Peptides against a protein of PDB entry 4J2C. Designs and how they scored, part 84

Target 1, 107 residues: chain A of PDB entry 4J2C
Amino acid sequence: MEDPFFVVKGEVQKAVNTAQGLFQRWTELLQDPSTATREEIDWTTNELRNNLRSIEWDLEDLDETISIVEANPRKFNLDATELSIRKAFITSTRQVVRDMKDQMSTS

## One batch from the design tools (peptide; made by RFdiffusion4, then SolubleMPNN)

Design b2_p24_6_s2 (from b2_p24_6, 12 letters changed)
Fold by OpenDDE base, seed 5:
Structure b2_p24_6_s2 (fold): chain B 107 residues (1-107), chain A 24 residues (1-24)
Amino acid sequence: as target 1 above (107 residues)
Amino acid sequence: SMEEKLEEIKKEEKEEQERLEKRF
């Protein structure tokens, strides 16, 4: 039996990796517009924003799972270490998304 | 920073995976 938290976590991690690559390309395109087509700029920007939006939606779902587990400790029987790791993942991932969004909004 | 947070995520994932492998 798979823990549903880890399924969503895996999806988030894949989206983060994709966003990281897209963000790198996005910065490169902005640094040298003469070598970039408008089509590639638009595609990269849209794909990046879509990935970030997807991550944010999944993180909200993960936050709810934490609340449910903390409200029902006997049912789920997760130790403090595991809960801390789950919370840290959500917090760190949210910061990564915020950093990318902040840079995109100022450009 | 973004890079530091990404590294932190990977570190925590590795630690969690290692703990799970030892537990089962």
Scores: peptide ipSAE 0.016, ipTM 0.392, DockQ to the pose 0.034
Fold by OpenDDE base, seed 3:
Structure b2_p24_6_s2 (fold): chain B 107 residues (1-107), chain A 24 residues (1-24)
Amino acid sequence: as target 1 above (107 residues)
Amino acid sequence: SMEEKLEEIKKEEKEEQERLEKRF
């Protein structure tokens, strides 16, 4: 049985990168309406929201992987430092999502 | 900020990878 964290981490990181790109485009479209159609704005907004929701779901899966490892410490041979880093990744990623969501709700 | 958090994530990933490599 391999470490389940790495199975989900890659998907989360990919989604974060995608969200980052979408968010950047979203801000550009709103800052300069002359460069975008309403259709592109709506598409970008919807894709961004969907991607953020996907990340949130994946983070719940990552939390579960943490629980699995913590329940089987000898099987995965992870020290406290590595577990802390994994938890920090989840926490930081949640904050990234929250920041984007907050900006979208106030913009 | 969001960008700072992303940079932090990348840093932590790099550090984790280095620790894993030290196991060999």
Scores: peptide ipSAE 0.018, ipTM 0.389, DockQ to the pose 0.032; fails the geometry check
Fold by OpenDDE base, seed 4:
Structure b2_p24_6_s2 (fold): chain B 107 residues (1-107), chain A 24 residues (1-24)
Amino acid sequence: as target 1 above (107 residues)
Amino acid sequence: SMEEKLEEIKKEEKEEQERLEKRF
């Protein structure tokens, strides 16, 4: 069994990068309505929400990978520092998603 | 903030990548 963390991490990072760009564009569209079409606003909003949901789903998988590694320390040979970094990645990414969702709900 | 968290993520990923490169 390969380290399951790497199976999901790449997808999460890609989705985070995409969401970051979409969120930035979303804020621009709202700040300058004269440059925004309803179609672009709707598209950007939809794509952003889809990416955020994708991240949330993958983070659930990442939580499972943490449990697998912690249950099988001999197999993966991860030190405490690496495991902490993985946990921090999950926690921080969840916070990023939550912050975006909160701003979308109040704007 | 969101931006601060994103920067933190990138930093942690870089550190992890460097450790992985040493491992392999």
Scores: peptide ipSAE 0.017, ipTM 0.393, DockQ to the pose 0.034; fails the geometry check
Fold by OpenDDE base, seed 2:
Structure b2_p24_6_s2 (fold): chain B 107 residues (1-107), chain A 24 residues (1-24)
Amino acid sequence: as target 1 above (107 residues)
Amino acid sequence: SMEEKLEEIKKEEKEEQERLEKRF
């Protein structure tokens, strides 16, 4: 069995990068409405929300992968440091998502 | 901040990758 963490991690990383770009554009559109059409604002907002939702779903999957690894320590042979880094990735990514969501909800 | 967290994620990923490369 392959390490399930990396299967989902790649998807999360892609979604985070996409969300980062969309969030930047979203911010720009709100800061200067003269450069924005209503269609672009709506599209950007929708795509950003979709990406954030995707990340949240994947993070739940990543939590499960951690549980799988912790339940099968001999199979994956991961030390405590590596597990800590994986958990930190999940925690930090959740914070990034929360920060973007908070800013969107207050705008 | 969001940017700081993203940078932290990238740093941790790099460290993890380096550890994995040494192991395998």
Scores: peptide ipSAE 0.017, ipTM 0.394, DockQ to the pose 0.033

Design b2_p24_6_s3 (from b2_p24_6, 9 letters changed)
Fold by OpenDDE base, seed 2:
Structure b2_p24_6_s3 (fold): chain B 107 residues (1-107), chain A 24 residues (1-24)
Amino acid sequence: as target 1 above (107 residues)
Amino acid sequence: SMEEKLKEIEEEEKKEQEELEKKF
């Protein structure tokens, strides 16, 4: 039986990596207007927001996978360490998204 | 900070991989 956590985690990780790149570019565009066009700023902003939203939706799904595993410990045979690591991933990822959103909203 | 959290994510993923390797 497939562990539902990894189905979503891979998508989250890809979106996080993409968001990191977009956020970096977004910051650069705002810091140096000579390298930025209005079109690129708008595109980068929209793509970044879309990725962050995607991550947030997937994190809700990951929370559900945690609930499934906790409700069915014998089915997945996960120890406390693995479960803790999964929860830490969700928590840390949520914080990263929040930090990016906060910076975008205050700029 | 965001950078610290990104590093934390990386470290947790490393730990997860290590734990998974113990099972196989």
Scores: peptide ipSAE 0.020, ipTM 0.517, DockQ to the pose 0.032
Fold by OpenDDE base, seed 1:
Structure b2_p24_6_s3 (fold): chain B 107 residues (1-107), chain A 24 residues (1-24)
Amino acid sequence: as target 1 above (107 residues)
Amino acid sequence: SMEEKLKEIEEEEKKEQEELEKKF
């Protein structure tokens, strides 16, 4: 049986990377308005928010995968260390998303 | 900070990979 965590994790990782790039561009656009149009700012902002929302949803899905594993320990054969690492990934990723959202809310 | 958390994510992923390698 397939471990449900890695499937969603991969999607989260991609979304985080995309969000990082968009966030970087977003900050650049706000710092130097001469480098871009309002249309690019709006597009970047929208794409960034969409990615962050996607990550947040996927993190909830990851929480569900944790619940599945914890409910079926014999099936997945994951020890406490691996489970802790997975939970840490979720927690850290949520913090990254929160930090980006906080900066966007103040701009 | 965000940068620190990104590094933390990377480190946890590394640890996860190491743990998986122990099973093979």
Scores: peptide ipSAE 0.022, ipTM 0.518, DockQ to the pose 0.031
Fold by OpenDDE base, seed 5:
Structure b2_p24_6_s3 (fold): chain B 107 residues (1-107), chain A 24 residues (1-24)
Amino acid sequence: as target 1 above (107 residues)
Amino acid sequence: SMEEKLKEIEEEEKKEQEELEKKF
């Protein structure tokens, strides 16, 4: 059993980057209707929602990695500070996802 | 903006990592 955190973290980071791009385009389309087609708005909206959902699943996977490490302290020997940093990443990313979802629900 | 918040998160995590490196 190896430390699984960074493998999953990499996937989360990639998904966040994709979501950021989609969110940016989504806001642009809504801010300037002259540059937007209904088809592109719908596509972007759906892709963004799907991507955010994917991130949420990945974050649950990251939570599991934390649980694995905490359940096997002698094997992984991680400092409490390192665990705190990992948890902070998960919490912060989850907040970003929530913020995007909130903006989508009000627009 | 959302982008600015993400950058802020990145910087905060960087600072935390630097503190961790100083500790060991």
Scores: peptide ipSAE 0.022, ipTM 0.518, DockQ to the pose 0.028
Fold by OpenDDE base, seed 4:
Structure b2_p24_6_s3 (fold): chain B 107 residues (1-107), chain A 24 residues (1-24)
Amino acid sequence: as target 1 above (107 residues)
Amino acid sequence: SMEEKLKEIEEEEKKEQEELEKKF
């Protein structure tokens, strides 16, 4: 049994970076419709939603990795500080996703 | 902005990781 956290974290980080770029473009397209085609708006919206969904799934996987570590403390030898860092990453990332989704639902 | 929030999260995690590394 190896520490599963960082593999999943890497996938989350890639999706977050992609979502960040898509969200920025999404806001730009909506702020100046004259520079936007309907095709790009639809594509950007769809890709953004897909990435957010991917992140949400991966965060559930990360939650499971935390549960595995907490259930097997002697196996992984992680202290409270490391666990706190991991949980903070999950919580903060979940908040970012929630904020993006809220803005999309009200626009 | 959202980007600023993401950067803030990244920097805070970096600082926490640095503090963690000092323990080892």
Scores: peptide ipSAE 0.022, ipTM 0.509, DockQ to the pose 0.030

Design b2_p24_6_s4 (from b2_p24_6, 8 letters changed)
Fold by OpenDDE base, seed 3:
Structure b2_p24_6_s4 (fold): chain B 107 residues (1-107), chain A 24 residues (1-24)
Amino acid sequence: as target 1 above (107 residues)
Amino acid sequence: SIEEKLKEIEEEEEKEQKELEEKF
């Protein structure tokens, strides 16, 4: 059985990168309306929300991978340090998502 | 900030990679 964490991590990283780009554009569009159309604002906002939701789902999958590894220590032979790193990745990514969501909800 | 958290993620990945390289 292959380590399931890395199967999902790649998808999360890609989604985060996409969300980061969309968020940056979203911020630019709102800060300078002269460079933006309502259509682009709406599209960017919608795509960003969809990406954030996707990341949240992926993070739930990552949480499950952690649980699987913790339940099968002999199969994966991971030490506490590696598990801590994986959990930190999930926590940090959740915070990134939360920060973007908070900024969007207050605007 | 988001940028700081993204940097944190990157740093963790770099640490993991370094640790892996030290194993070999």
Scores: peptide ipSAE 0.016, ipTM 0.384, DockQ to the pose 0.032
Fold by OpenDDE base, seed 5:
Structure b2_p24_6_s4 (fold): chain B 107 residues (1-107), chain A 24 residues (1-24)
Amino acid sequence: as target 1 above (107 residues)
Amino acid sequence: SIEEKLKEIEEEEEKEQKELEEKF
């Protein structure tokens, strides 16, 4: 039995890594505007926002999978430890997104 | 912080992997 949770999780992980790099560059560009053009600033900002939005959508899908599994424990046969790990991943990732969004809104 | 939460994600992934390996 294939678990679709991990497919979406993989996409989220890739998007987080990309967002992390974009966020770092975004901060560098704002700290020293002489190091980049306005085009790079705009591109980096837009790409970062797009990645964050992508993650948020995937996290909502992951939340739904958790609800379905919890409502049908006998069908999926996942133990409490696995569910806890999945919930922790979603919660932590959501916080990462919120932190980046908060910093962007204040700049 | 972002760094702390990213580390938390990594730690949970490592934990999950170890538990899977121990189950077999």
Scores: peptide ipSAE 0.016, ipTM 0.380, DockQ to the pose 0.032
Fold by OpenDDE base, seed 1:
Structure b2_p24_6_s4 (fold): chain B 107 residues (1-107), chain A 24 residues (1-24)
Amino acid sequence: as target 1 above (107 residues)
Amino acid sequence: SIEEKLKEIEEEEEKEQKELEEKF
């Protein structure tokens, strides 16, 4: 029996790191337009938005995994501490995404 | 390039995920 959380968590972590890299490049491109083409700006912007959207969806999926575990405590044998850690991961990740989205919306 | 960096990040994350999955 597989714990559903770790499968999605890995995807979220990957997407977050990707988004952070794209966000950094996005800011660099906007700060110095001479270093990049419009095509790169558009590509970076699009990829960033796609990643952020992917993360948001996966976070909803992670919430579902929490619900599954909470509904089946004997099956997964996770204590309150582990559940708290997982919920904290979701919350903190949502904040990271929100911060990037807020900065993009003001540009 | 950013693409190369992203690829590197992806590879590292995949490695970590595989290690995590091996625990289960």
Scores: peptide ipSAE 0.024, ipTM 0.422, DockQ to the pose 0.050
Fold by OpenDDE base, seed 4:
Structure b2_p24_6_s4 (fold): chain B 107 residues (1-107), chain A 24 residues (1-24)
Amino acid sequence: as target 1 above (107 residues)
Amino acid sequence: SIEEKLKEIEEEEEKEQKELEEKF
């Protein structure tokens, strides 16, 4: 049994990076609509929502990896510090998604 | 803010990487 955390973390990080770029573009489009077509606005909005949903799904997988490690402490030999770091990553990333979603819902 | 949270993620990743390197 290998540590499943890093496999899923990699996917989350990719999605976060993508969402970050899309969110930046999304804000730019809203600030100056004359610089973009309606097609780009719609595409960016849709892709951003899709990425946010992807992150949310992956975070559930990460939560599961935490549960696996906590259920098998002797197998993975992770200390409390490592577990704390992993949980912090999940929590912070979840907050990032929430913040983006909140801004999108009010704009 | 989102920027602050992203920074927090980065800092934790750096910390994790450092700890991992200490194991080798």
Scores: peptide ipSAE 0.016, ipTM 0.381, DockQ to the pose 0.032

Design b2_p24_7_s1 (from b2_p24_7, 10 letters changed)
Fold by OpenDDE base, seed 5:
Structure b2_p24_7_s1 (fold): chain B 107 residues (1-107), chain A 24 residues (1-24)
Amino acid sequence: as target 1 above (107 residues)
Amino acid sequence: SFAEEVKKEKEEQEREMEEERAKL
C-alpha cells in the first residue's frame, strides 16, 4: 500500500503557516481598529476559522492512518521511531491550533 | 493587500501539493 502521509503532512504544515499569518493580522486588527475596515476584520476572521477547521480535519485523518498502521505494523513496514515522529507531529500541531482557538474564544 | 498576498500564497501551495500528489 502507498504511504501518502508525507503529502498530507505537507498540506497541514502549509495550512498552519497560513493560519498563523491570518491570526497575526486578526490580533492586529482587534488591537487597533483604525488600521483596517470592518470588511477586512470579517474576512480575516472567516479565513482563519476555515483554515483551522481544515487542519483539524486533516489531523483526524492522519490519526486514523496511524491507528491502521499500529493494528498491523508488519504489513506497512514502519518502525517505532517513524510512528513516534508521526504522532509527535499530530500532537504538536493540535497544540498550535488549540492555542489559536483559545485566544479567539476569549477575544 | 493582505488578502491578495494570502491568495497568492495559497495558489502557490496548491500547485506544490498537486505536484507532490502526482509523484505518488
Scores: peptide ipSAE 0.059, ipTM 0.536, DockQ to the pose 0.842
Fold by OpenDDE base, seed 1:
Structure b2_p24_7_s1 (fold): chain B 107 residues (1-107), chain A 24 residues (1-24)
Amino acid sequence: as target 1 above (107 residues)
Amino acid sequence: SFAEEVKKEKEEQEREMEEERAKL
């Protein structure tokens, strides 16, 4: 059966794609307030924050799996290459989330 | 609306994930 890591990874990737679209709209709404309704701004902001929160929670779960594997690598039969790929995914995704959050905080 | 497009995209992505999971 499929490794649970890949299932969560897929969910994270979906949430990232959604967040990127929401973030783009969020920036557009704030760039032209005359065309932006408060309702759309609030909705977009809320959905964006929800997606980012979801991603962060999943990344914590994924990060825990890394720690578990590293504590007992022989039990899980994951080689260094696969572990590196998983770590890279978590690290890069955290950076994507951080960048969006930073821009939201400075606006 | 944008909200509707986002919902539509989420549904499409969910279907794709379900289909991929079913193949494994």
Scores: peptide ipSAE 0.049, ipTM 0.534, DockQ to the pose 0.491
Fold by OpenDDE base, seed 2:
Structure b2_p24_7_s1 (fold): chain B 107 residues (1-107), chain A 24 residues (1-24)
Amino acid sequence: as target 1 above (107 residues)
Amino acid sequence: SFAEEVKKEKEEQEREMEEERAKL
C-alpha cells in the first residue's frame, strides 16, 4: 500500500549509486588498462550501460506518473510541493545519467 | 574483484526491490 512513486524512486537511487561506482571503475580502467583484464573492461562497460538504461526507463515511468497526477490532481491528493519534489528528482537524476552518458560517448 | 562486489550488490538490490514491490 506504499506509494508506488517512492518505491521506484528508491530503486532509481540504488541504481544511480551502482552506476556511479561502475562509472568510476570504467574511468579508471580506461585511464590505465593494465589495472584489469579485457573481460573486466567489457563487463564494466556493459553493466554500466545496463544500469543507465534501467534508470532511464524508470525515470520515464516516474515522469508518466507525474503526467497522470497532473491530469487529475483531485484524485491523487498531491499538493504542489510534493509534485515539485518529484519533478526535481526526475530532472536531477536525468542530469546525472546524461553526464555519465556524455562522457562515455566522447571516450 | 570490483565486478563481483557490484554483482553481489545488484543482486541484493534486486531482492529488496522485489520485496518492496510485493507490498504494493
Scores: peptide ipSAE 0.063, ipTM 0.529, DockQ to the pose 0.835
Fold by OpenDDE base, seed 3:
Formats: C-alpha cells, structure tokens, sequence
Structure b2_p24_7_s1 (fold): chain B 107 residues (1-107), chain A 24 residues (1-24)
C-alpha cells in the first residue's frame, strides 16, 4: 500500500507548479498593462490565490499527520530520517508559498 | 488562451504523476 503522505505530496507539488506558472504570468501582466486585460489579470489572480490556499490547507493536513506520528511513534513504522524529510518538505513548501504571497501583498 | 494552456499543463502533470504512481 502506498503511503498516503506521498499522494498528498504529489498533489501539493502539482499545485505548487501551477502556482509558480500563474505567479509568473501574474507578474508579467502587472508589469505590462498594455498587453493585459483586466479579465486575464483577475482570472490569473484568482487562480493563483486558489492554488496557494489549496497548498496551505494540504500542508496543514500533512503537518497534522506528522504530529500524530510523533505522538505515537511505536504505532507508526517511520524513522527519524523519514520524518525529517517530510518536515523539510512542508517547511520548504511553506516558504515558497509565503514568498509568493508576500510579493502579491506588496505589489 | 493562457487559461487553456494552464489546464493542459495541469492535465499533463497529472498524467505524469499517475504514471509514476503506477510504478510504485
């Protein structure tokens, strides 16, 4: 049976990739208004925010699973190395999301 | 349109992800 963590990880990574593309387009649209319609800006912004929200929610879910494992280490056959890898993924992904959100809020 | 391109890319990514999962 495949570890459910990696299923969610895959979904998060997909959303991150999409968000990065949307973010790039978002910046381009705002930098050159002459080639951008308000409709495309609004659509891109909305899709970007939706993706970021989805990622954040999934990360909270993943973080909760880690907390559950750490609370009952004997019930789950995960070593410290695997937990560290999972934590690192969550931390790094949160940083990526935060960076995009910060740029959106300050633009 | 960009929206259509994004959708296409999402579908491609999902297919690739599913293919990788099928190997596990």
Amino acid sequence: as target 1 above (107 residues)
Amino acid sequence: SFAEEVKKEKEEQEREMEEERAKL
Scores: peptide ipSAE 0.058, ipTM 0.529, DockQ to the pose 0.360

Design b2_p24_7_s2 (from b2_p24_7, 12 letters changed)
Fold by OpenDDE base, seed 1:
Structure b2_p24_7_s2 (fold): chain B 107 residues (1-107), chain A 24 residues (1-24)
Amino acid sequence: as target 1 above (107 residues)
Amino acid sequence: SWKEELEEKKKKEKEEIEEERKKL
């Protein structure tokens, strides 16, 4: 069994980068309506929500990878430091997603 | 456009991720 963490992490990072770009544009469109068409707002909002949902799903998968490693310590031979780093990535990414979602819900 | 720029960044990121995966 290959270490499953990096397989999912790459997709999460891609989705985070995409979401950050979409969120930036989303905020710009709402802050200055003269620069926005309804079509662009709708498209940006939809793409952003899709990316955020994708990230949330993949973060659940990453939690599962942590569980797999913790259940098989001899097989993967990961120390506590590396596990802590992986958990920190999940936690920080969840916070990034939560912050964007909170701003979207209040706008 | 911003959309095109975003798509190019996504493409670049994907390529970089794939290259790193090949090294593992």
Scores: peptide ipSAE 0.116, ipTM 0.632, DockQ to the pose 0.341
Fold by OpenDDE base, seed 5:
Structure b2_p24_7_s2 (fold): chain B 107 residues (1-107), chain A 24 residues (1-24)
Amino acid sequence: as target 1 above (107 residues)
Amino acid sequence: SWKEELEEKKKKEKEEIEEERKKL
């Protein structure tokens, strides 16, 4: 059995890449109305928001796993370095999501 | 279209995720 953290981490990383692609298209659609339809704008916006929500949900789940591990060090036997790496991933990913959300809220 | 290409990529991504989950 593999550590479930890494499976979810992989899912999040893929979702982030998808969100970034959607975000790029979203900005392009808003910047060039001649090549944009309202349908595509609405679709892209919806898909982007859904992806961001999915990432946030996964990050909350990962954050909970960290708390469980820290509360039960003998059971999981993870060292401080690994925990720091996991926390850093969660923190940095939240920032990436926040940056996209902030730009969307100002448009 | 861009939309269709994205949907195809998401489908493949979902399949990969499912394969990884089976390793648990």
Scores: peptide ipSAE 0.116, ipTM 0.639, DockQ to the pose 0.780
Fold by OpenDDE base, seed 3:
Structure b2_p24_7_s2 (fold): chain B 107 residues (1-107), chain A 24 residues (1-24)
Amino acid sequence: as target 1 above (107 residues)
Amino acid sequence: SWKEELEEKKKKEKEEIEEERKKL
């Protein structure tokens, strides 16, 4: 059994980058109607929402990796500082997702 | 197009994820 956190973290980071790109395009389409078609707006909105849901699920997977490590402290030999850093990453990433969702719901 | 760019990025992302998983 190896520490699964870094692999799942990498997946989440890539998914966040993808979502941020979609969010940026979504914002641009709404800010400049001359460059936007309804089809692209709808497509981008759908892709963004799906991507955000995927990230939220991946964050639950990260929570599970934390639980695995905490259940096997001798095997992984992680101190409280490293666990705190990992939990902080999950919390901050959830906030990034929430901020995008909030802007979508009010725009 | 944006759609094509996204598809290419997702393809590369999937390949990188698979290589990272092999390290476990």
Scores: peptide ipSAE 0.123, ipTM 0.638, DockQ to the pose 0.813
Fold by OpenDDE base, seed 4:
Structure b2_p24_7_s2 (fold): chain B 107 residues (1-107), chain A 24 residues (1-24)
Amino acid sequence: as target 1 above (107 residues)
Amino acid sequence: SWKEELEEKKKKEKEEIEEERKKL
């Protein structure tokens, strides 16, 4: 069994970057309605929400990978430091997603 | 179109991330 964490992490990273780009555009569209159509706003909003949902789903997978490693410490030979780093990644990413979602819900 | 441009930007961003990963 290979270390499952890196398999999902890469996808999360890609999705986060995509979401950040979409969020930036979303913000720009709302700040200056003259530069955008309602269709673009709706599309961007939808794409952003989809990406955020994808990230959240992948984060659940990452949580599962942590559980697998914690259940099989000798198999993966990961020390507490590495596990802490992985957990920190999940936590920080969740915060990034939450921040974007909060701004979307209040706008 | 704005949609095509946005999709292109997304694609480019993903590719850049992939390239950076390969360099590591």
Scores: peptide ipSAE 0.121, ipTM 0.621, DockQ to the pose 0.270

Design b2_p24_7_s3 (from b2_p24_7, 11 letters changed)
Fold by OpenDDE base, seed 4:
Structure b2_p24_7_s3 (fold): chain B 107 residues (1-107), chain A 24 residues (1-24)
Amino acid sequence: as target 1 above (107 residues)
Amino acid sequence: SFKEEIEKKKEEEKKEMEEERKKL
């Protein structure tokens, strides 16, 4: 049985890559109205939002695991380095998501 | 189309995700 953190981490990373592609297309559609259809804009926007939401949910799950580990450090036998890496991943990913969300809300 | 490419990718990711979850 593998550490579930890494499975979710992998899912998040894939979702981030997908979101970045969607975000890029979203930007292109808004910047070039001649090539953009309302249907594609709406679809892209929806998929992007859903993808970002999925990431946020996974990050909440990961964040909860951190809290559990911090409450029971010896049970999970994770050293400070690993815990730091996990926290850094969550923090940096949240920032990436936040940046995209901010641009979507202000555009 | 872009939509088709994204949907294809998501489907592949979904499949991979299920396989990984089964290993837990």
Scores: peptide ipSAE 0.262, ipTM 0.750, DockQ to the pose 0.764
Fold by OpenDDE base, seed 5:
Structure b2_p24_7_s3 (fold): chain B 107 residues (1-107), chain A 24 residues (1-24)
Amino acid sequence: as target 1 above (107 residues)
Amino acid sequence: SFKEEIEKKKEEEKKEMEEERKKL
């Protein structure tokens, strides 16, 4: 059996890549309205927000998983290094999402 | 189109995700 954390981590990483592509297109559409349709702007914006929301939900689930592991160290037997790596992934990913959301809110 | 490209990638990722989950 595989550790479910890494499956979710992989899903989050792919979702981040997709969100970054959508964010780039979103920026381009807003910067050059002459090449953009309202339909594409709305679609891109919606898909971007959906991806960001999906990532945030997964990160909350990962946070809960870490809390459970830390509360039951003898059961899961994860060392401090692995826990640190998992926490760092969540923190950095949350920052990436926040940066995109901040830019969207100012537009 | 960009939309079609994103949808295609998302579908491929979804398929891969389902395969990974079966390993649990």
Scores: peptide ipSAE 0.263, ipTM 0.753, DockQ to the pose 0.852
Fold by OpenDDE base, seed 1:
Structure b2_p24_7_s3 (fold): chain B 107 residues (1-107), chain A 24 residues (1-24)
Amino acid sequence: as target 1 above (107 residues)
Amino acid sequence: SFKEEIEKKKEEEKKEMEEERKKL
């Protein structure tokens, strides 16, 4: 049976890729009004926000998983290296999401 | 279109996630 962490990690990675594409389009639409329709801006913004929200939810789930493992080290027996990799993934992904959200809020 | 591309990718992603979840 697969480690559920890796399944959720894969989902997050796909959602991040989608969000980055949406963010790029969102930026292009706002920077060039001649190519921007309100309909596409609204749709792109909505899809982007939905993806970011989905990522944040999954990151909370992943973070809880790590907390449970750290609270019960003998039961799960993950080595320190793997835990560090998992934590780094969550931290870096949160930063990516935060950067996009910050730019959206200041536009 | 960009919208159609995103929707197609999201549908493919959904299908793949469902297949992965069946392995759990």
Scores: peptide ipSAE 0.268, ipTM 0.755, DockQ to the pose 0.794
Fold by OpenDDE base, seed 3:
Order: C-alpha cells, then sequence, then structure tokens
Structure b2_p24_7_s3 (fold): chain B 107 residues (1-107), chain A 24 residues (1-24)
C-alpha cells in the first residue's frame, strides 16, 4: 500500500523529460530547414502537444488528490510540509509546461 | 531515429509504470 501520489508524480516527471526532448527537437527542426522535413516537424509537434496535454491532465489529477487529502486530514495523516512539497511540485511543473506552450504559440 | 527513440522510451515507461501500479 504505497502512496499513489508518488507513482503519478513519477509518471509526470518522465512525461516532462519526454516533452523537453520533443521541444528541443522541435526547436532544432524549425531553426535548421536543411535537416527538417514537413513530416518530422508535424510528428514532433503533435507528439509534443499530446505530451503537454497529458501532463496537464495528470497535474489536475494530482491537484484533486491534494484537495481530497485536505478535506480528510485524519484519514490520510499527511503533515503540512508534505502537502507543501506536493503543491510546489504541481505549480513548478505547470510553469515548465506553460513556458513550452508559450514558446510554441509565439514562434 | 528520433521517432523510434521516443516510441521505445514511451513503451519502456509504460511497462515500468504498470509494474509500479501493481504494487499499490
Amino acid sequence: as target 1 above (107 residues)
Amino acid sequence: SFKEEIEKKKEEEKKEMEEERKKL
């Protein structure tokens, strides 16, 4: 009976790493047309967008788990420090996703 | 290729997460 938050957190972290790799490739393809095909650009763009949406959905799920814990403190027995750490992870990850999305929309 | 690398990593991650989820 492990805390399910850490499993989902791990999924989000891996998805972020994947998205960052896709974002880097996306940037390289747009900056160097000699090595870029329309097919690879479209594939990379779609995979990146899908990964970002997946992360956002998982973050919503994590945020909901926090709300449930806060509504039932005696059941889950988590202290304020742990809750703060979990919230910080969600907010920082949202910022990472937002930064990539902003660059995609303004480039 | 880059596509193959990403697909391979995603498949490995999926397998790993399925194993971890079974421990819950």
Scores: peptide ipSAE 0.259, ipTM 0.748, DockQ to the pose 0.776

